# Peptides against a protein of PDB entry 6B4E, part 38

Target 1, 295 residues: chain A of PDB entry 6B4E
Amino acid sequence: TNFDKISKMFWHYKDKIAQIKQDIVLPIKKADVNVRNLLSRHKRKINPKFGQLTNSNQQLFKIQNELTQLINDTKGDSLAYHWILNFIAKAVVHQAETEVRVKPESALPLGKLTLYLLVQFPELQELFMARLVKKCPFVIGFTCEIDTEKGRQNMGWKRNNENKWEDNTSYDERMGGILSLFAIITRLQLPQEFITTTSHPFPIALSWHILARICNTPLNLITNTHFVILGSWWDAAAVQFLQAYGNQASKLLILIGEELTSRMAEKKYVGAARLRILLEAWQNNNMESFPEMSP

## One batch from the design tools (peptide; made by RFdiffusion4, then SolubleMPNN)

Design b2_p30_3_s4 (from b2_p30_3, 14 letters changed)
Fold by OpenDDE base, seed 4:
Structure b2_p30_3_s4 (fold): chain B 295 residues (1-295), chain A 30 residues (1-30)
Amino acid sequence: as target 1 above (295 residues)
Amino acid sequence: SLEAERERRRAAELKEIEEELEKLLEKYSK
């Protein structure tokens, strides 16, 4: 694991967030009134779509088509197009923080939708990844200390209006929700219409990087959150991960489930305990995946 | 072809994975 590379990648996306604000968000405020009105209407139509997802592929395809049309309506104006994609990126991550957080299996339809959009609109990829890294650096295996305000901010901690940090449980759950979504995306196959023409933008290898980088993280930086997100990842992608990498996957799962948890045993992290339960379930041939979506 | 590129990428990925995993296993063997 090259931590310098990971750090550079982290800051690249932090810079991207700043760039998005300067080059996309702020300029739209001064754009032509017709453009602003268009985007406002589209925003209102797009935002509820993510909450309309169910475990139905039919519903998924409907929403995919609706969003595709709405996004295509903006392509005549590059700034508008990028603005709407950035909005979508934010909305998807927000959905992960709210819905997936409390219902992890909802990551599957959301992930399918997101993957479709990422392939259909390639410009969404950097916008989405930047938002993911900002909110949940774990998606690229980045970890820093959280003993400082800046450290906490870098790791995606939020403060309320009274400048008080969110509680640990809230942070853990948000990170878990976001990571679940990302994990799902990495383990999904491309939609049929793209298989022969496009490469997967966020392939299963990125899941490998998450696990491996966490295993290489200095133990003094490992927190309960790390185990929580590993558990979230496990539920979302462990089965497909094993299918993808076979024995190599098994070895890495043992490293996170047994070795890493053992080394951190003195901390008595609740997340670690859950991860051990998942490991044991796997050892007993009871590894579960999210249910498949209906036709 | 896209297929050839995928295969090449997969092969490279597997090589990197094997090397990284070996290092991890060594680290945790101590």
Scores: peptide ipSAE 0.473, ipTM 0.898, DockQ to the pose 0.802
Fold by OpenDDE base, seed 1:
Order: C-alpha cells, then structure tokens, then sequence
Structure b2_p30_3_s4 (fold): chain B 295 residues (1-295), chain A 30 residues (1-30)
C-alpha cells in the first residue's frame, strides 16, 4: 500500500470539489433565465426519484428511463448538463447518508440505479467519486488523525449550525451507509446492454483496495468507524467478493475479521465485536447477502 | 476483443493481489 498515492488521490478529489463549485455551481447562477428555470424544474422532478426506489426491478427500470430522459434534456448546454449530473451525485450520496444508513439493503436498488447512470453518463463518474471521497474517505482507504478540527473535517465529520460536531454514532452510521452503497456498486454486474461495449467504472478491485488499505493503516489511526464500515462492506459485498477472488478473498476476510480485530482488542470497539460475529457466521457457512430484487 | 482485454487485466490484477496479500500476511505474522 502506497499511502502517498492514496493521499494524492484524496486531495485530488478535494480539489475537484472546489473546482466543481467554481466551474459548475457558481456559474449557473449567472446563466440565462431559461436555463436556470429548466434546471429548477428538473431538480424538482429528479430529487424524489431516489426515494421512490423499491425492491422491484420494474420500478428501477421505470426510474432509470425517467432520469435518462430528464438528463438528456440538458445535453444541449454543457454547463446545464454537468450541473444536473453534479446534483444527481450529491442526491445519491445524500440518499446513502439517510436511507441506506437505516436500511442497508436499500443500497441494492440505489446502487443498481447509480451504476446505470454512471455508465450511461460517463461524466457523472468523476463528480460522483469526488462527492464520495469528500463525504467518506474510506471508499478509497484514506485515513488521517481526527484529533484536530482539520483532521475531522478531512474524514467527513459534520458540524451543525451551532458548530457542534456530530456524535460518534451518527458519524459511524453515515459512513456505513455511504460505504454500503459504494460496496454494492463495486460488486454489481453491468447491465446487459453495456456488457459488450463498456468496462465497469468502479469494479470489485476497489473493494479489495478498501480492505487491504485498512489492514495497512497504522494501528494508532484505526477507530471504531473502521470496523463499522468493514461490517457494512461485509453485509453488502462479502459473498460476491469471495466469488470474485476465491482463496485470496478468504485470506483477506480472515485478516480483517480475525487479525485486525485481535490487534485492536484492547480498545473494545463495538464495531469490531460485530465484525467478529460476521466472521463466525461465515465460518459456520451462514454468510448472508442482501435479498435479490423482485422482477 | 473487449472480453480478451478484460481477461488480460484480470490476470494482471490477480498477480498484484497475490503480492499485496503476501505482504499483509507477513505483517500480521509478527
């Protein structure tokens, strides 16, 4: 694990967020009134759709088609097109922070929708990844100290309007929700219409990087959150991860579930205890995955 | 052709994974 490379990648996406604000968000405020009106209407139509997802493929396909049409309506203006994609990126991550946080299995339909959009609209990929890294650096295996305000900010901690940090439980749950979504995306197969023409934008290898990088993280930087997000990842992708990498996957799962938890035993992290339970379930041939979606 | 390229990338990925895993196992064997 090259942590310098990871840090560079982290700051690349932090810079991308700033760039998005300067080149997309702020300029649209000065755009033609017709463009602004179009985007306002589209925003109102798009935003509710992520909450309309169910465990139904029929509903998924309906929403995919509706969003595709709405996004295509903006392609005549590059700035408008990028603005609407950035809005979608933010909305998807927000859905992970709220809905997936409390119902992890909802990551599956959300992930399928997101993957479809990422392939259909390639310009969404950088916008989405930048938002993910900003909100949850764990998606690229980045970790820094959180003893400083800047450190907490870098790791995605939020402050309310009174400048008070969110509580540990809230932070853990939000990170878990976002990581669940990302994990799902990495383990999903491309839709049939794209398999022969397109490569997966966020493949299962990215899940490998998350686990490996956490295993290589200095122990003094490992927190309860690391184990929480590993547990979230496990629920979302462990079955498919084992299918993808076989014996190698097994060894890495043992490293995070047994070895890493053992190294941190003195901390008595609740997240670590849960991860051990997941490991034991697997050892007893009872590894569970999210239920498949209905037709 | 795309499938062949995917297979080549997969093979390279597996080699890298094996090397990284060996290093991790060594680290945790101490």
Amino acid sequence: as target 1 above (295 residues)
Amino acid sequence: SLEAERERRRAAELKEIEEELEKLLEKYSK
Scores: peptide ipSAE 0.470, ipTM 0.897, DockQ to the pose 0.859
Fold by OpenDDE base, seed 2:
Structure b2_p30_3_s4 (fold): chain B 295 residues (1-295), chain A 30 residues (1-30)
Amino acid sequence: as target 1 above (295 residues)
Amino acid sequence: SLEAERERRRAAELKEIEEELEKLLEKYSK
């Protein structure tokens, strides 16, 4: 693991967020009133779609088509197009922070929708990744110290309007929700219509990087959150990960589930305890995955 | 072809993960 490269990647996306604000978000405020009105209407139509997802593929396809049409309506204006994609990126991550955190299995339909959109609209990929890294640096295996205000900010900690940090539990759950979504995306197959023509934008190898980079993280930087998100990842992707990498995957799962937890045993992290339970379930040949969606 | 490119990428990934895994195993063997 090259931590310098990871750090550079982290700051690349942080810079991208600033660039998005400067080049997309702010300029649209000066755009033609008709464009602004169009985007306002589309925003109102798009935003509820993510909450309308269920365990039904039929419902998923419906929403995919509706969103596709709404996004295509903006392609006549490049700025409007990028603005709506950025809005979608933010909305998807927000859905992970709110819904997925309390119902992890909802990551599956959300992930399928997101992957479809990422392939259908390639310009969404950088916008989405930038938002993910800003909110949850764990998606690229980035970790820094959180003993400083800047460190906490970099790791995605939120402050309220009174400059009070969010509770540890809230942070852990948000990170878990976002990571669940990303994990799902990495382990999903491309939609049938794209398999022969397009490469997966966020393949299962990115899950490998998350796990490996956490294992390589200095132990003094490992927190309960690391174990929480590993548990979230496990629920979301462990089965498919084993299918993808076989024996190597097994070894890495043992490293995070047994070795890493053992090294941190003195901390008595609740997240670590849960991860051990997941490991034991696997060892007893009862590893579970999210249920498949219905037709 | 896309298939050939996928195979090439897969091979590269496997090589990378094998090397990284070996280092990790060494680290945690201590």
Scores: peptide ipSAE 0.474, ipTM 0.898, DockQ to the pose 0.770
Fold by OpenDDE base, seed 3:
Structure b2_p30_3_s4 (fold): chain B 295 residues (1-295), chain A 30 residues (1-30)
Amino acid sequence: as target 1 above (295 residues)
Amino acid sequence: SLEAERERRRAAELKEIEEELEKLLEKYSK
């Protein structure tokens, strides 16, 4: 694991967030009234769509079509187009922080929708990844110390209006929700209409990187959150990961489930205990995956 | 072709993960 490379990637996306604000968000405030009105209307129509997702493919396709039309309406103005995509990126991550956090299986329809949009609108990819890394650096296997204010900020910790840090449980659950979404995206197949013409923008290899980079992380930086997000990843993608990499996948799952948890046993992390339960279920040939969506 | 490129990338990826996994296994060896 090249930690310098990971760090450079992390800061690249942090810079991208600043660029988005400077080049997309702020300039649109000075756009003509017609553009601002268009975006305001579209924002109001787009926002509720993510909450309308169910375990129904029919509903998914409906929402995909509606969002596609709304986004296409903005293509006549490049700034408006990028603004609406950035809005969508933020909305998707927010949905992961709120809905997926409490209902992990909801990551599946959300992930399918997101993957479709990422392929249909390639400019969404960098906007989405930047937002993911900002909110949950675990998606690229980045870890830093959290004993400083800057360290906590870098790792996505939030402060309230009273400048108080969020509690550990809230942080863990929020990170788990975001990671679940990303894990799902990495293991999904491309929609049929794109499979022969387009490469997967966030392939299963990115899941490999998450696991391997965590295994190589200095043990003094490993926290309960690491195990929580590994558990979230496991529920979301372990079955498909094994299908993709076979014996190598098995070895890596054993490393995180058995070896890493064992080395951290003295900490008695709740997340680690859960991960061991998942490992044991797998060893007993009882690994579970999210159910497939209905027609 | 896109397919050929995918295969080349897959082969390179597999080689990389095998090497990385070997190092990880050595690191965690007892």
Scores: peptide ipSAE 0.472, ipTM 0.896, DockQ to the pose 0.688

Design b2_p30_4_s1
Fold by OpenDDE base, seed 3:
Structure b2_p30_4_s1 (fold): chain B 295 residues (1-295), chain A 30 residues (1-30)
Amino acid sequence: as target 1 above (295 residues)
Amino acid sequence: SAAEQEELEKFQKELDEILEEVEEEEEEEE
């Protein structure tokens, strides 16, 4: 694992966030009143859609069509188009931080919607990835020390209105929620209409990167959060990961489930204990995936 | 095992190279 490359990637996306602010967000504040009104109306229509997702494919397709129309309405103005996509990127991540955090299986409909939008609107891909990396660097297997304020900020820790850091449980759950969404996206197949014309924007190989990079992370940087997000990933994607890479996947699952947890046993991380339970379930031929969506 | 880890690292390197190529293509399209 080339950690220098991972760091470069991390900072690339951090820079992209700054660029988005300068080139998209701030300019819209100075845009014509008609453009601002259009975007305000669209924002109000778009935002509730993510919370309207259910385990129904019919509902998913309805929302996909509605969002597609709303986004297409902005294409006449490039700045407005990019602004609405950036808004969507933020909204999807927020949904992961709130809903997926408490109901991991909700990542499936959210992931399907997100993947559809990523393919339908390619400009969303970089905006979304930048947002993911900012909020949850684990999505690219980035880890830094969290003993400093800057380190915590880089790893996506939040401060409240009283300038206090969030508690460890809240951080772990948020990271787990975001990673669950990303994991789902990586393991989903493209919608049938895109399979022959488009490559998967965030393929299952990105799940491999997450796992392998975490396995190669210096042990002094490994925290309970690493095991929590690995567990979240496991629930979201382990079955499909095994299908994709076969024996190589098995080796990597053993590395994270057995070897990494064993190396950190002295820390008695709760996340590690859960990951061991998942490993044991797999060894007993009882690996579970999220339930499929209804028609 | 050490051998398994080495094999996985090799595979990861290959995948990382693929990812870098994708990122470079995205940068060129901008």
Scores: peptide ipSAE 0.016, ipTM 0.523, DockQ to the pose 0.253
Fold by OpenDDE base, seed 5:
Structure b2_p30_4_s1 (fold): chain B 295 residues (1-295), chain A 30 residues (1-30)
Amino acid sequence: as target 1 above (295 residues)
Amino acid sequence: SAAEQEELEKFQKELDEILEEVEEEEEEEE
């Protein structure tokens, strides 16, 4: 694991967020009133769609079609198009922070929708990844110290209006929700209409990188959150990960489930205890995945 | 735009480099 490369990647996406603000968000505020009105209307139509997802493929397809139409309506203006995609990227991550946080299995329909949009609108890919890295650096296996305010900010910690940091449980749950979404995306197959024409934008190999990079992270930087997000990843993708990489996947699952938890045993992290339970369940041939969506 | 396409290509190239690293790691473990 090249940590310098990971750091460069992290800061690249941080810079991208700043660029998005300067090149997309701020310019729209000065755009023609008709463009602003269009985007306002579209925002209002798009935003509730994510909350309308269910464990139904029929409902998913409906929402996919509706969003596709709404996004296509903006393609006549490049700035408007990128603005709406950036809005979608933010909205998807927000759903992961709120809904997936409390209902991890909801990552499946959200992930399917997101993957569809990422393929249908390739310009969404960098916007989405930048937002993910900003909110949850764990998606690229980035970790830094959180003893400083800047360190906490870099790791996606939020402050309230009173400048108080969020509690550890809230942070852990948010990170788990976001990582669940990303994990699901990495293990999903492309929609049938794209399989022969497009490569997967965020393939299962990115899950490998998350696990490997966490395993290689200096132990003094490992926190309960690392184990929480590994558990979230496990629930979301472990079955498919084993299918993809076989024995190599098995080795890596043992590394995170047994070796990493053992190395950190003195900390008595709750997340680590859960991960050990997941490992034991797997060893007993009881590995579970999220239920498939209904027709 | 051409500039936007170039940025997308750079992003995809970065992902490809990550994938190559995974492949190399798999070969070393075999």
Scores: peptide ipSAE 0.022, ipTM 0.547, DockQ to the pose 0.046
Fold by OpenDDE base, seed 1:
Structure b2_p30_4_s1 (fold): chain B 295 residues (1-295), chain A 30 residues (1-30)
Amino acid sequence: as target 1 above (295 residues)
Amino acid sequence: SAAEQEELEKFQKELDEILEEVEEEEEEEE
């Protein structure tokens, strides 16, 4: 694992967030009233769509079509188009932090919707990835120390209005929710309409990178959160990961489930205990995946 | 084992190359 490359990637996306603010978000505040009104209306229509997702493919397709139309309505103005995509990127990640956090299986419909949008609107890809990395650096296997305020900020820790850090459980759950979404996206097949024309924007290889990079992370930087997000990843993608890489996947799952947990046993991390349970379930041929969506 | 670790590192390198290709494609589309 080349940690210098990972660090460069992390800071690239951090810079992209700053650029988005400067080039997209702030300029819209100064845009003409018609553009602002258009975007306000679209924002109001788009926001509830993510909460309307169910385990139904029919409902998914409906929402896909509705969002596609709403986004296409903004293409006449490049700034408006990029603003609405950035809004969607933020909304999707927010849904992962809230809904997926409490109901991990909800990552499947959300991931399918997101993947569709990422392919349909390629400009969303960088906006979405930048938001993911900002909120959950684990999606690229980035880890830094959290003993400093800057370190915590870099790792996506939030402060409330009273400048108090969120509790460890809240952070772990949020990171787990975001990573579940990303893991789902990486293991999903492209929609049939795109499979021959477009490559997967976030393929299953990115799951490999997450696992491998965490395995190679210095042990002094490994926290309970690492095990929590690995468990979230496991629930979301382990079955499909094994299907994709076979024996090599098995080796890597053993590395995270057995080797990494054993190396950190003295810490008695709750997340590590859960990951061991997942490993044992797999060893007993009881590996589970999220339920498939209904027609 | 050390041999297993080496094999995984080799496999990771191959996947890193795939990732780089994906990233390059994204940059070209930008």
Scores: peptide ipSAE 0.022, ipTM 0.557, DockQ to the pose 0.253
Fold by OpenDDE base, seed 4:
Parts: structure tokens; sequence; C-alpha cells
Structure b2_p30_4_s1 (fold): chain B 295 residues (1-295), chain A 30 residues (1-30)
């Protein structure tokens, strides 16, 4: 694992977030009133759509079509188009932080919707990845120390209105929710209409990188959160990961489930205990996946 | 725009580099 490369990638996306603010968000505030009104209306129509997802493919397709139309309405103005995509990127991540956090299986319909949008609107890909990395650096296997304020900020910790850091449980759950969504996206197949024409933007190989990079992370930087997000990833993608990489996947699952948990046993992390349970379930031929969506 | 296309290409290149690393790691374990 090249940690310098990972760090460069992390900071690239941090810079991208700053660029988005300067080149997309701020300019729209100064744009023509008609453009601002259009975007405000679109925002209000788009935002509820993510909460309308169910375990139904029919409902998914309906929402896909509705969002596609709403986004296409903005293509005549490049700035408006990028603004709405950035809004969608933020909204999807927010949905992961709130809904997926409490109901991990909701990552499946959300992930399918997101993957569709990422393929349909390629400009969303970098906007979405930048937002993911900002909120949950674990998606690229980035870890830094959290003993400093800057370190905590880099790792996506939030402060409340009283300038107090969020509690560990809240942070762990948010990271787990975001990682669940990303894990789902990596293991999903492209919709049939895109399979022959487009490559998967965030393929299962990115899950490999998450696991491998965490395994190679210095042990002094490993926290309960690492185990929580690994557990979230496991629930979301372990079955499909094994299908994709076979024996190599098995080795990596053993590394995170057995070796990494054992190395950190003295810390008595709750997340590590859960991951051990998942490993044991797999060893007993009881690995579970999220239920498939209904027609 | 040309600038937007360039940024997209840069992002895709970064993803490709990540994928290449995974492929190399798979070959070394075989």
Amino acid sequence: as target 1 above (295 residues)
Amino acid sequence: SAAEQEELEKFQKELDEILEEVEEEEEEEE
C-alpha cells in the first residue's frame, strides 16, 4: 500500500470540494434570478426522491426517470447542471448518514439509484467521490491521527453548535452508513442498458482497496471506527466480494476478521467484536446478504 | 466544456491507477 498516493488522493478531493464551492456554489448565488428560481424548484423536487425509495424495483425505476428528467432540464446551462449534480451528491451522502445509518439494507435501493445516476451523468462521479472522501475518508482507505483538531476534521468528525465534537457512537454510525452505501455501489452490476457501452465507475476493486489499505494501516491509527465500517462493508458486500475474487477474497476477509481483530484485541473495541461475529458466521456457512429488491 | 472534460479524464485516470494496483496485487498473490 502506497500511503503517499492515498494521501495525495485524499487532498485532491479536499481541493475539489474547495473548487466546487468557488466555481459552482458561489457563482450560482450571483446568477440570474431565473436560474436561481429554477434550481430552487428543482432542489425541492429532487430532495424528497431519495426518501421515497423502497425495496421495489418499480419504484426505483420511477424515481430514476423522474430524476433523469429533472437533471436533463438543467443541461442547457452548464453551471446549473453542475450545481444540481453537486446537490445530488450531497443529498445522497446525507441520506446515507441518516437513513442507511439506521437501516443498512436501505443502501441497496439508494446504491442502485446512485449507480444509475453516476453512469447517466458522468460529471456526477467526481462530485460524488469528492463528497464521499470529505465525509468518510475510509472510502479510499485513508486514515490519519485524530489526536488533533485538524486530524479529526480530516477524518470527517463534526462539531456541534457548542464547538464540541460529536460522540463516538454518532461518528461510527455515520461512517458506517456512508461506507455501506459505497460498498453497495461497488458490488452492484450496471443496469442492463449500460453493460455493453459503459464501464463501472466504482467497481468491486475499490472494495478490495478499502480492505487492503485498512489492513496495511499502522496499528496505532486503527480505531473502533475502522472495525465498524468493516462490519458495515461486510454486511453490504462480503458475499459479492467472495464471488468476485474467490480465494483471494477469502484471504482478505480472514485478514480483517481474524488477524486485524486479534492484533487489536487489547483495545476491546465493540466494532471488532461484531466483526468477529460476522467472521464466525461465515465460518459456519451462514454469511448473509441484504435481501434482493422486489420487481 | 473542455475544462470539464479534462477534469473528468483526470478523475478517470486516477480510478484506472487504482484498478491497476489491484490487478498487480492479485498477480503477486497468485
Scores: peptide ipSAE 0.024, ipTM 0.553, DockQ to the pose 0.045

Design b2_p30_4_s3
Fold by OpenDDE base, seed 1:
Structure b2_p30_4_s3 (fold): chain B 295 residues (1-295), chain A 30 residues (1-30)
Amino acid sequence: as target 1 above (295 residues)
Amino acid sequence: SEEQAKELQEFEQELDKILKEVEEEKKKEE
């Protein structure tokens, strides 16, 4: 693992967030009133769609079509188009922080929708990844110290209006929710209509990178959150990961579930205990995955 | 401790071996 490369990638996306603000968000405030009105209307129509997802493919397809139409309506103006995509990127991540956090299996319909949009609108990919890395650096296997304010900010910790940091449980759950979404995206197959024409924008190899990079992270930087997000990843993608990489996947799962947890045993992390339970379930041929969506 | 450092090194070496094997398998598939 080249940590310098990971750091460069992290800061690339941090810079991208700043760029988005300067080049997309701020300029739209000065845009023509008709454009602003259009975007306001579209925002109101788009925002509730993510909460309307169910375990139904029929409902998913309906929402996909509706969002596609709404996004296409903005393509005539490049700034408007990028603004609406940035809004969608933010909304998807927000849904992961709220809904997926409390119901991890909801990552599946959300992930399917997101993957569809990422393929249908390629410009969403960079916007979405930048937002993911900002909110949850674990998606690229980035870790830094959290003993400083800057370190906590870099790792996606939030402060409330009173400048108090969120509690550890809240942070862990949010990170788990976001990571669950990303994990799902990486393990999903492309929709049938895109398989022959497009490569997967966030393939299963990115899950490999997450696990490997965490395993190579200096132990003094490993926290309970690392184990929580590994557990979230496991629930979301372990079955498909094993299917993709076979014996090599098995070795890596053992490394995170047994070896990494053992290395950190003195810390008695709750997340590590859960990960061991997941490992044991797998060893007993009882690895579970999220239920498939209904037609 | 020195023992912990050694154990960590062994863990990292094992991971590197696995990663290398994965990369080699991918090259064979291409």
Scores: peptide ipSAE 0.026, ipTM 0.593, DockQ to the pose 0.037; fails the geometry check
Fold by OpenDDE base, seed 4:
Structure b2_p30_4_s3 (fold): chain B 295 residues (1-295), chain A 30 residues (1-30)
Amino acid sequence: as target 1 above (295 residues)
Amino acid sequence: SEEQAKELQEFEQELDKILKEVEEEKKKEE
């Protein structure tokens, strides 16, 4: 694992967030009133759509079509188009932080929707990844120390209005939710209409990178959160990961489930205990995946 | 595809490095 490369990637996306604020968010505040009104209306229509997802493909397709129309309405103005995509990126991640964290299986419809939008609107890809990395650096396998304020900020820790850090459980759950979504996206097949025309923007290889990079992370930087997000990833993508990479996938799963947990056993991390349970289930030929969506 | 084959090869190399490091660390703990 090239840690310098990962660090560069991390900071690239941090810079992208700053750029988005400067070049997209702030300029819209000074834009023509008609543009601002358009975006305000679209924002109000778009935001509820993510919460309307169910385990129904029919409902998914409906929402996909509705969002597609709403986004297309903004294409006449580049700034408006990028603003609405950035809004969507933020909304999707927010949905992962709130809904997926408590109902991991909801990542499947959300992931399908997101993947569709990422392919349909390629400009969303950088915006989405930047938001993901900002909120959950684990998506690219980035880890730093959290003993400093800056370190915690870099790892996506939030402070409240009283400048108090969020509790560990809240952080773990948020990270798990975001990673679940990302894991789902990486293991999903492209929609049928895109299979022959485009490559997968966030393929299963990115899951490999997450696991491998965590395995290479210095042990002194490994926390309960690492095990929590690995467990979230496992539930979301382990079956498909094994299908994709076979024996090599198995080796990585053993590394995270057995070796990494064993090396950190003295810490008695709850997340590690859960990951061991998942490993044992797999060893007993009882690896489960999220249920498929209904027609 | 050739691209997939190359990717898998890179993953195998990476995995080998990880495994080697893990083995070395285990030896130090012994």
Scores: peptide ipSAE 0.260, ipTM 0.792, DockQ to the pose 0.819; fails the geometry check
Fold by OpenDDE base, seed 3:
Structure b2_p30_4_s3 (fold): chain B 295 residues (1-295), chain A 30 residues (1-30)
Amino acid sequence: as target 1 above (295 residues)
Amino acid sequence: SEEQAKELQEFEQELDKILKEVEEEKKKEE
């Protein structure tokens, strides 16, 4: 693992966030009143759509169509178009931090919707990835020390209005929710209409990178959060990961489930204990995946 | 500790070996 490369990637997306603010968000505040009103209306219509997702494919398709129409209505103005996409990127990640956090299986419909939008609107890809990396650097396998304020900020820790850091459980759950969504996206097949014409924007290989990079992370930087997000990834994508890479996938699952947990056993991390349970279930031929969505 | 450092190095080496194998297999399929 080339840590320099990972760091460069991390800072690339941090810079992208700054660019988005300067080039998209701030300019819209000074835009024509008609443009601002249009975007306000669209924002109000778009925002509730993510919460309307269920385990129904029919409902998913309805929402996909509605969002597609709303986004297309903005294409006449490039700035408005990019602003709406950035809003969607933020909304999707927020949904992962809130709903997927408490109901991991909700990542499936959210992931399907997101993947559809990423393919339908390619400009969303960089906006979405930048938001993901900002909120959850684990999606690219980035880890740094959290013994400093800057380190915690880089790793996506939040402070409340009283400048107090969020508690460990809240952080772990948020990271798990975001990682679940990303894991789902990486293991989903493209919608049928795109399979022959478009490459997958975030393929299963990105899951490989997450696992491998975490395994190569210095042990002194490994925390309970690492095991929590690995467990979240496991629930979301382990079955499909094994299907994609076969024996090599098995080796990597053993590395995270057995070797990494064993090396950190003295820490008694609850996330590590859960990951071991998942490993044992797999060893007993009882690996579970999220249920398929209904028609 | 030196022991922990050695264990980590061995673990990283094993992972690198696996990754190399995966890359080589993909090259053969191309």
Scores: peptide ipSAE 0.024, ipTM 0.584, DockQ to the pose 0.037
Fold by OpenDDE base, seed 2:
Structure b2_p30_4_s3 (fold): chain B 295 residues (1-295), chain A 30 residues (1-30)
Amino acid sequence: as target 1 above (295 residues)
Amino acid sequence: SEEQAKELQEFEQELDKILKEVEEEKKKEE
């Protein structure tokens, strides 16, 4: 693992966030009143759509079509178009932080919707990835120390209005939710209409990178959160990961489930204990995946 | 600790081997 490369990637996306603010978010405030009104209306229509997802493919397709129309309505103005995509990127990640964290299986419909949008609107890809990395650097396997304020900030820790850090449980759950979404996206097949014309924007190889990079992370930087997000990833993508990479995937799952947990046993991390349970379930031929969506 | 560092190194070596194998297998499948 080339950690310099990972760090470079991390800071690239951090810079992208700053760029988005300067080039998209702030300029729109000075845009024509008609444009601002349009975006305000669209924002109000778009925002609830993510919460309307269910385990129904029919409902998913409905929402996909509705969002597609709403986004297309903005294409006449490049700034408006990018603003609405950035809004969507933020909204999707927010949904992962709130809904997916408490109901991991909801990552599946959300991931399907997101993947569709990422393919349908390629400009969303960089906006979404930047938001993901800002909120959950684990999606690219980035880890730094959290002994400093800057380190915590870099790792996506939040402070409240009173400048107090969120508690460990809240952080772990948020990271788990976001990573669940990303994991799902990486293991999903492209919609049928895109399979022959488009490459997957965030393929299963990115899951490989996450696991490998975490395994190569210095042990002194490994926290309970690492195990929590690995568990979240496992629930979301382990079955499909094994299908994709076969024996090599198996080796990597053993590395995270057995070797990494064993090396950190002295810490008695709750997340590590859960990951061991997942490993044992797999060893007993009882690996579970999220249920498929209904027609 | 030095022991932890050694364990990490061994782990990293194993992982690197796996990664190499994965890359080779993917090339064969293409």
Scores: peptide ipSAE 0.034, ipTM 0.626, DockQ to the pose 0.038

